# Peptides against a protein of PDB entry 8OXM: the designs that were tried, part 88

Target 1, 371 residues: chain A of PDB entry 8OXM
Amino acid sequence: FKAEFRLAGGVNLPKIIDCVGSDGKERRQLVKGRDDLRQDAVMQQVFQMCNTLLQRNTETRKRKLTICTYKVVPLSQRSGVLEWCTGTVPIGEFLVNNEDGAHKRYRPNDFSAFQCQKKMMEVQKKSFEEKYEVFMDVCQNFQPVFRYFCMEKFLDPAIWFEKRLAYTRSVATSSIVGYILGLGDRHVQNILINEQSAELVHIDLGVAFEQGKILPTPETVPFRLTRDIVDGMGITGVEGVFRRCCEKTMEVMRNSQETLLTIVEVLLYDPLFDWTMNPLKALYLQQRPEDETELHPTLNADDQECKRNLSDIDQSFNKVAERVLMRLQEKLKGVEEGTVLSVGGQVNLLIQQAIDPKNLSRLFPGWKAWV

## One batch from the design tools (peptide; made by RFdiffusion4, then SolubleMPNN)

Design b2_p13_6_s4 (from b2_p13_6, 10 letters changed)
Fold by OpenDDE base, seed 3:
Structure b2_p13_6_s4 (fold): chain B 371 residues (1-371), chain A 13 residues (1-13)
Amino acid sequence: as target 1 above (371 residues)
Amino acid sequence: ELDKKMDLAKAEL
């Protein structure tokens, strides 16, 4: 280990440490404290399995459809080592980092990221109609700029075009696999972009199996397909390459139903894998700035195992696990809203749900659905 | 145990 460390941005101030391996190679590691990295480690193994399925299929292999993975070494329930994704940046840092963000640079007369957040927070407790109206006003005055990421990083036109295709394929693959696994909490800090490959890296995998739907403000979209995410695809948007890559990914997932169900069943019933949403986690994920003053987490609450009767917990857990497996089976059969859809019909429904401003306007303001 | 179950699931693939 080198004696010097850097802070990564964020509330938990994770430490970036440079390590020299026994092979003499320097490797960056992110040391997270107080986070349960077991869920991230398990989800990385599931992503590796999905990548194996995608590499076996000729159509997905030819398109290089893959989910970017990183190494996770959980050390305890509250500590671990991540392979730091060297040469990645959070999409939120590129887009909305104070005065240096791409929105401020390319759209200096639009609303600031702070003004957008404030407007959406003011209507957070209002009707869906009032949220929709304010969201449309925010969107009108905060126009997408993520096309400039590839334009800034890739000056050669042929390289630029190739990298924009790599980005679009990465969004498609991660969106469909993320939907199948019910991956939530896809805010702009939990999605990194690789500055060399233009591929996305999804981090903080702590909301899975549709547990985002039971948050105090439920998640209303299957994946992040916001205006900036679409703008990064270029002039065709969600049509052409993105749609075809979603369809080919969904074909592989549906044709691998038995394998995916068996893997997820093993994970759901693993007593070491806590995937269930708890009230404290829900509060942490959707904490309001006004609520920061009272919740000093006296993290000196001993884990008094509230010995709720083991029988009632076990029955409630089993019912949730069974419901997750049934919903996964429905997705893999193309069952949406009680109707069996073709791959093209299912992918179309998911795209429409993800881009619908009515669904986007209902999300928690911290998710930043206008970005 | 999880790793062994995941390795079995990988071997059936």
Scores: peptide ipSAE 0.021, ipTM 0.569, DockQ to the pose 0.020
Fold by OpenDDE base, seed 4:
Structure b2_p13_6_s4 (fold): chain B 371 residues (1-371), chain A 13 residues (1-13)
Amino acid sequence: as target 1 above (371 residues)
Amino acid sequence: ELDKKMDLAKAEL
């Protein structure tokens, strides 16, 4: 290990450390403190299995449909080493960095990211109608700019085209697999884009198996397909390459039903894998800027009341796990809202749900659904 | 250069 470390920024102040391997190669590692990386590690294994399924199918293999994975080594319940995604940037940093974000550079007369957030926070407790109206006003005055990522990074037209295709394929694969695994919407800082490949890397996988639907502000989209995510695909948007890649990914997932069910069943019943949403995690994920008061973890909540009978906890857990498995089976059968859909019908429904301004307007404002 | 990018983008439609 080198004696020097860099801070990666963000709330948890992760440390970037350079490690010299026994092979003499330098490797950058991100040391996260205070985060449980076990869920990230498990979800990376699930993504590797999904990638194996996608590589077995000739059509998905030809399209290079993969989810980008990173190495996670959990060291404790509150610490681990991540492979630092060197040469990646959070899409949120590229888009809405306060100093030099793409929205500010390309759309200097639009609302600032702060103005958008303020407007949406003011209506957070309002009706769905009021949220929708304000979201539409925000969207009108905050136009998408993510097309400029590939334009800035890839000067050569042929390279630019291939990289935009790689991006579109990456969004499609991660969206469909993310839907199957119930990852839901993703905060803009938890989606990294590779500056060389234009592929997405999803980090901080703390919400899975539709646990985003039980948040204080429930998720209303199957995956993140916001206006900037779509703008990065270029002029075709969700049509053509994206739709076809979603359909081919969904086809592989549906044809792998037994394998996916068996794997997820093993994970849901793994006593080391806490995937359930807890109130503290929910508060952390949807913390308001005003609630940045020092939640010192007062360790001193007396141990006494947590003697809920082990039997009632186990029965409650088993019923949640069974519901997750049933919903996963429905998704893999193409059962949506009690109807059996074709792969194309199911993918179309998911795309429409993900891009619907009514669904987007209902999301937690902290996750910036207008970006 | 921009025109070639636009033509490639139109050929995907």
Scores: peptide ipSAE 0.043, ipTM 0.682, DockQ to the pose 0.015
Fold by OpenDDE base, seed 2:
Structure b2_p13_6_s4 (fold): chain B 371 residues (1-371), chain A 13 residues (1-13)
Amino acid sequence: as target 1 above (371 residues)
Amino acid sequence: ELDKKMDLAKAEL
């Protein structure tokens, strides 16, 4: 370990540490403090299993459909080491960085990222109708620019086209796998893009099994398919490559139903894997930027005293786990809203739900649904 | 324990 560290920014002030391996190579590691990296480690193992299924299928293998994974070493309940995803940037940093974000560079006459956020925060406690109207005004005055990521990074037209295709495939694979696993909290800082491959890396996997739906502001989309995410696909948007890659991924997931159910059942009943949403975690995920100043470190002490009757907790936990497994089985059968859909019908419904401005306008403003 | 269960689930694949 080098004696020097850098701060990566953000609320938890993660430390970037340079380590010399036994091979003499320097590797950057991100040391997260106060985060339970056990959830990330478990979800990375599930993603590796999904990748194994995708590599076995000829149609998904030919398309190179994979979800990007990273190494996680949990050190404690509140600390761990991530392999730093070298050569990745948060999509939010590229798009909406205050100094030199792509929206400011390419659309200087649009609303600023701050103006968009302010407008959506002002209506956060308002009706769904008022949220929708303000979201549509924000969207009209904040046009997508994520197409410029591949254009800036890949100057050769043939390379540019290949990388845009890799991006589109990565979005499709991660969207469908993420939907099957009920992955939430897909804000613009939890999705990284690789500057060399144009593939996405999903981080902070602590909201899984549709636990985002029980947040104080429920999640209303199956995955992130916002206007910038779509703009990165180029002129065809969600049609053609994206849709076909979603369908082929969903086909592999549905054909692997027994395996996926068995894996998720093992995880749900593992006493070391706390996947359930708690009120403190819910508050933390949906905190206002203004409330960051008053959270004195004292709230972390009292997790010990709710010895509620072990029997009632266990019965309530088992009923939640059973409901998660039932919902996973429905997804893998193509059951949506009580109707059995084909792979194409199910993928179409999920795309429509993810791009619906009514669903997007209802999300927590920190999710930045206009980006 | 989880790693062993995951390795068993990988071996059934």
Scores: peptide ipSAE 0.020, ipTM 0.576, DockQ to the pose 0.020
Fold by OpenDDE base, seed 5:
Structure b2_p13_6_s4 (fold): chain B 371 residues (1-371), chain A 13 residues (1-13)
Amino acid sequence: as target 1 above (371 residues)
Amino acid sequence: ELDKKMDLAKAEL
C-alpha cells in the first residue's frame, strides 16, 4: 500500500488507496468506512451469474451484452474494499458539474442544474399535475447533451460509432437486468461511465428487489432512461439497437426463470443479507441538503430490545420475501399489470414507463429525472 | 469528421 490516500467526494468520505499487487501492478482501491458493502458484493455475484447466462446465448454473446462488474471485498458490516473503477466518471459529474459540466458548456443559455433542482424541490410537496407542469418547463429549458460524451472521447468516426454502440448495449443490458432484480436509486452519481469502453458501471446497489417503491417518494420508473441517457445513444434513441438488446436480454432472463428464482430465493432468505428497506435508510437516501446539520447519527445503540415476538418479525419478513419472489416470477413470465406480454410487448411497456414525463416528474428531486 | 459520424449514424437507421 502507498502511504498516501485521496478522499473521494461524498458524505461517507471514502478513501482511495493505491496498492501494488504481488504481480507488480498498481491497483486503485476505494475503502468505504461507513457503508455495508455486503449488498454490493451479493449483487455483483448476481450480475456475474446474469453475465454467464448472457454468454451462453449466441445472440447476446455476439452483441457482447454484459453488465460491468467490480470487485467488492466486504471486511466488516461497515467497511470494505472496492475495486475503484479506474477510468470511470459519474454521469452526473460529466453532465452537471457546477463549472465544467456538459450542459453548461454546450447549453449556456439553458437553466443551470441548480435552477432545475430548485424548481423541482419547490413543487416536491405539490400535486402530480403541478409537478408535471414544472418538470416539462425544466425539460424545455434544459436540453440533453450526453451525445457529446462519445464525441469528446472518441475522435475517430469508426471508433466513435463502435463506442456509442457499446454504450447503448450497456444501457440495455443493465436496464433489463436491473429491472428483473428490482434495482433502484439510479441517480446520476450511482451510474459511472467508462471513458475507454463507453460502458456503464452501476454502483451503490443498496436498493434492490423493488424496495425503491416503498421509499417516502416511491420510484415510478423501472430503470434510468432519462433524456441524457437516450441522447447518448445518438439519433436512433431507444429504437433499433437499444430495443433489440433489451429484447435479447429479456429473452435470456425469461428463459433462465428457474435459475434466477432459485438464486434470488437463496439470497432473500440468507440471514447475512439484509436487503429490506429500513426507515433510517429510507430517510438517508431521500434526505434534503438542508437536513445535513441535525442528523449526527448518535448511533446510541440503545438496544431497546423491543421484544417484538420473533414470530411476528419472521412472519412479516417471510411475507415480504414471498411477495418479492412472486413479483420476480411475474416479470420472468412477462406478467405486467395482470396481462401476459411477449418479450417485445414487455420491453416496449418498460421503455414507455421509463421515458414517461408523468413518471419522471414524480421521482424524488435528488434523482434528477430531467438529466 | 462530423459528416462521417452523420453518415455512420444514418446507416444505423
Scores: peptide ipSAE 0.043, ipTM 0.672, DockQ to the pose 0.015

Design b2_p13_7_s1 (from b2_p13_7, 9 letters changed)
Fold by OpenDDE base, seed 3:
Structure b2_p13_7_s1 (fold): chain B 371 residues (1-371), chain A 13 residues (1-13)
Amino acid sequence: as target 1 above (371 residues)
Amino acid sequence: MGEEMDKALLEAK
């Protein structure tokens, strides 16, 4: 290890360290403290398995359909090492950075990211109708700009086209696999884009197996397919390449049902893998920026051994695990809302659910559904 | 440029 480290910023102050391998190669690593990386490590293994399934199929292999993965080494329940995704940027950093974000640069007369957030926070406790009206006003005055990412990074027209195609394929693959696994918390800081490949890297995998639906503000979309995500695909939007890549990914997932169920079953019953949503995690994920000042949780988590009867906890856990497996089996059979759909029908329903402004307007304001 | 290439590639498929 080099003697020097850098801070990545944020509340947990993760340390960026450079490691020289026995091969003489420098490798950048992110050391997180006070964070449970076991869920990230497990989800990366599931993504690697999904990539193996996608590489075995001729149609998905020809399309280079993959989920970008990173190395996770959990060291304890509260510490681990991540491979630093060098040459990636959070899509939120590119789009809505207060100083130099793409929205401010390309749409200087639109609402600021702060004005949009403020308007949506003001209606957070209001009716769904009031949320929808304000969301539509925000969307009208905050137009998508993510097309400019590929235009800024790739000046050669042939490279630009190839990279935008790689982006669209990456969105499709990660959206469908993320839906099958019930991946939540897909806010603009939890999705990175690679500045060289234009592929997405999904980070912070702490909300999986549809646990986003039991948040205080439940998640109402199957994946992030917001206006900027669509704008990055170019003129065809969700049609053509994106839809076909979603269908081919879904076909491979459905045809791999037994393998996926077996893997997820082993994970759900692993006593070392805490995937369940707890009330404290739910509060943390949907905390208001205004409340950051008072809740220093000096949660000395030491003392409340609430000896809830181990039997009642175990029965409740098993019933949640069974429901997750049943819902995963339904998804892999194409069962949506009690109806069996074709691959094309299921993918179409998921796209419509993900782009519906009524669903988007109901999300927690911190998810930034207008971006 | 990007929009014209998208049209040309939509017409070529």
Scores: peptide ipSAE 0.006, ipTM 0.455, DockQ to the pose 0.013; fails the geometry check
Fold by OpenDDE base, seed 4:
Structure b2_p13_7_s1 (fold): chain B 371 residues (1-371), chain A 13 residues (1-13)
Amino acid sequence: as target 1 above (371 residues)
Amino acid sequence: MGEEMDKALLEAK
């Protein structure tokens, strides 16, 4: 290990360390403290299994459909080492950085990211109709710019086209696999884009198995397919390459039902893997920027001997796990809202749900559904 | 520029 470390930004101030391997190669690592990396590690294993399934199928292999993975080494329940995704940037950093974000650079007369957030926060407790109206006003005055990512990074037209296709394929693969695993919507800082490959890397996988639906503000989309995510695909948007890659990914997932159910069943019943949403985690994920000051997590976990009978906890857990498995089986059968859909029908429904302004307007404003 | 390149790439296929 080098003696020097850098701080990564963010509340938890993760440490960037450089390590020299026995092979003489330098490897940058991110040391997170006060964070449970076990869920990230498990989700990376599931992504590797999904990648194995995608590589076995000729149609998905030809399209190079993969989920980008990173190395995670949990060291404790509250610490671990991550592979530093070198040459990646959070899409939120590129899009809505306060100083030099693409929205500010390309759309200087649009609403600022702060103005958009403020407007949506003001209506957070209002009706769905009021949320929708304000969301439409925000969207009208905050036009997508993510097309400029590939244009800035890839000056050669042939490379630019190839990288935009790589991006579109990466979004499609991660969206469908993310839907199957119930990852839901993703905060713009938790989606990295590789500056060389244009592929997405999903980080901080703390919400899985549709646990986003039980948040204080429930998720209303199957995956993040916001206007900027779509804009990065270019003029075809969700049509053509994206749709076909979603369909081919969904086809592989549905044809791998037994394998996916078996893997997820083992994980859901693993006593070392706490995937359930707890109230503290839910508050943290949907915390207001104003509330950051007071929640020193000085709550010693000691005192609440809530003697919930071990039997009632176990029965409640088993019933949640069973419901997750049943819903996973439904997804893999193409059962949506009690109707069996074809792969194309299911993918179409998911795309429509993900891009619907009524669904997007109901999301937690902190996750910036207008970006 | 980007939309024009996108059109040109769509017309070239």
Scores: peptide ipSAE 0.000, ipTM 0.401, DockQ to the pose 0.014; fails the geometry check
Fold by OpenDDE base, seed 1:
Structure b2_p13_7_s1 (fold): chain B 371 residues (1-371), chain A 13 residues (1-13)
Amino acid sequence: as target 1 above (371 residues)
Amino acid sequence: MGEEMDKALLEAK
C-alpha cells in the first residue's frame, strides 16, 4: 500500500488508497468505514450469477447483455474495501456538477439543478397533484442533455454509435436485473458510467428487495429511467434497442426462475446478511443536506432491552423473507397487479411505470427524478 | 448533428 490516501468526499469520508499488487500493477481501492458492505458484496454475487445466465443464453450473449460488477471485500460489519471503478464518473457529476455539469454547459438558460431541487423540496409535503404540476414545470425548464456524454467522449461516428448501443444495453440489463432484485430507483451519484465502454456501474446497493417501498417517501418506479437516462439512448429513447434488450433480459430471468429463487432464498436466510430496512437507515437515505448538522447520533438510546421475544423478531423476519420470495416468484412468473403478463407485456408495463411523470413526481426530491 | 446522424444511421440499417 502507498502511505498516502485521498478522501472521496461524502458523509462517511471513504478513503481512496493506492496499492501495488504482487503483479506490479497499481490498483486503487476505496476503504469505506462506518458502513456495512455485506449487502453490496451479496448483490455483486447475484449480479455475477445473472451475468452467467445471460452468457449461457445465445440471444443475450449475442447482444452482449451484462451488468457491470466490482470487487467488494467486507472486513467487518462497519468496514470494507471496494474496487475503485477506474475510468468511471457518477452520472450525477457529469450532468449536474455546479461548475461544469452538462446541463449548465448545454442548457445555460434552463433552471439550475439547485433551482429544480428547491422547487421540488418546497412541494415535498404537498399533494400529489401539486407535486406533479411543479415536476412538469421543472421538466419544461430543465431539458435532458445526457446524449452529450457519448458525443463528448466518442468523436468517431462508428465508435459513438457502438458506445451509445453499449450504454442502451447496459441500462436495459441493469434495469431488468435491478427490478427482479427490487433495487428500485437509484440516486444519480450511485450510478457510475464508464468513460471508455459507456456501460453503467451501480454502486451502494443498500436498498434491495423492494425495501425502497417502505421508505418515508416510498419509491414509485421499478428502476431509474428518467429523462436524462432516456436521452443517453438517442432519438429512439426507450423504443427499439432498449425495449428488445429488456425483453431478452426478462426472458432469461423468467426462464431461470428456480435458480434465482434458490439463491435469493439462501441469501435472505443468511444470518450474516441484514437486508431489512431499519428506521435509522431509512432516515439516512432520505436526509436533507441541511439535516446533516443535527443528527449527531446520540446513540444514548439506552439499550432498553425491549425483550421483544426472540420468537417474535424471528417470526417477523421470516414473514418478511417469505413475502420477498413470493414477490420475486410473482415477478419471475410475470405476475403484475394480480395479472399474468407476457414478457413483452411485463416489460412494457415496467417501462411505462418508470417513465410516468406522475410516478417520478412522487419520488424523494433528494434523488432528483428530473435528472 | 447527433440527432441527424442518429436518423441517418437508423435509416441505413
Scores: peptide ipSAE 0.000, ipTM 0.412, DockQ to the pose 0.014; fails the geometry check
Fold by OpenDDE base, seed 5:
Structure b2_p13_7_s1 (fold): chain B 371 residues (1-371), chain A 13 residues (1-13)
Amino acid sequence: as target 1 above (371 residues)
Amino acid sequence: MGEEMDKALLEAK
C-alpha cells in the first residue's frame, strides 16, 4: 500500500488508497468506515449469478447484457474495502455538480439543482397533489441533459453510437435485475457511469428486497428511469433498444425462477446478512444532508441494545422473509397487482410506473426524482 | 448532431 490516502468526500469520509498488487499493477481501493459492506458483498454475488444466467441465454449474451460488478471485501460490521470503480463518476456528479454540472453548463437559464431541491423540500410534508404540481413546475424548468455525457466522452460517431447502445443496455439490465431483487435507494450518487464503457455501476446496495417501500417516505418506483436516465438513451428513449433489453432480461429472470428463489432464500436466512430495514438505518437514509461537504457531527448513537425478546424477533424476521420470497415469486411469475402479465406486459407496467411523474413526485427529495 | 445521426441511422435501416 502507498503511505498516502485521499478522502472521497461524503459523510463517512471514505479513504481512497492505492495498492500495488503482486502482479506489479497499481490498484485504487476505497476503504469505507462506519458502513456495513456485507450487504454490498452479498448483492454483488447475486449480480454475478444473474450475469451467469444472462450469459447462458443466447439473446442476452448476443446483446452483452450484464450488470457491472465490483469487488467488495467486508472487514468488519462497520468497515470494508471496495474495489474503486476506476474511470467511473456518479451520475449526480456529472449532472448536478454545483460548480460545473451538465445542467448548469447546457441549461444555464433553467432552475439550479439547489432551487429544484428547495422547491421539493418545501412541499415534502404537503399533499400528493401539491407535490405533483411543484414536481411538474420543477421538471418544466429543469430539462434533461444526460445525452451530453456520451457526446462529451465519445467524439467519434461510430464509437458514440456503440457507447450509447452500451449505456441503454446497462440501464435495462440493471433496472430489471434491480427490480427483481427489490433494489432501492437509487439516488444519483449511488449510480456511477463508466467514462470508457458508458455502463452503469450500482453502488451502496444497502436497500434491497423492497425495503425502500418501508422508509418514512416510501419508494414509489421500481427502478430509476428519470428524465436524465432516459435522455442518455437518445431520441428513442425507453422505446426500441431499452424495452427489448428489459424484456429479454425479464425473460431470463422468469425462466430462472427456481435458481433465483433458492439463492435468495439462502441469503434471507443467513444470520450474517442483515437485509432488514431498521429505524436507525431508515432515519440515516432520509436525513442525509445532500451536501457531502457538511461535516455533521456523528451523533454517537449509543448502541442501545434493544433487548427485544429473541423469540419475537425470530417470528417477525421469518414473516418478513416469507413475504419477500412470496413477492419475489410473484415478480418471477409476472404477477403484478394480482394480475398475471406477459413479459412485455410486465416490462411495460414497470416502465410506466418508473416514468410516472405522480410516482416520482412522491419520492424523498434527496432521491432527486427530477434529475 | 446526435439527433441528426439518430435520424440518419433510422433512415439507413
Scores: peptide ipSAE 0.005, ipTM 0.421, DockQ to the pose 0.013

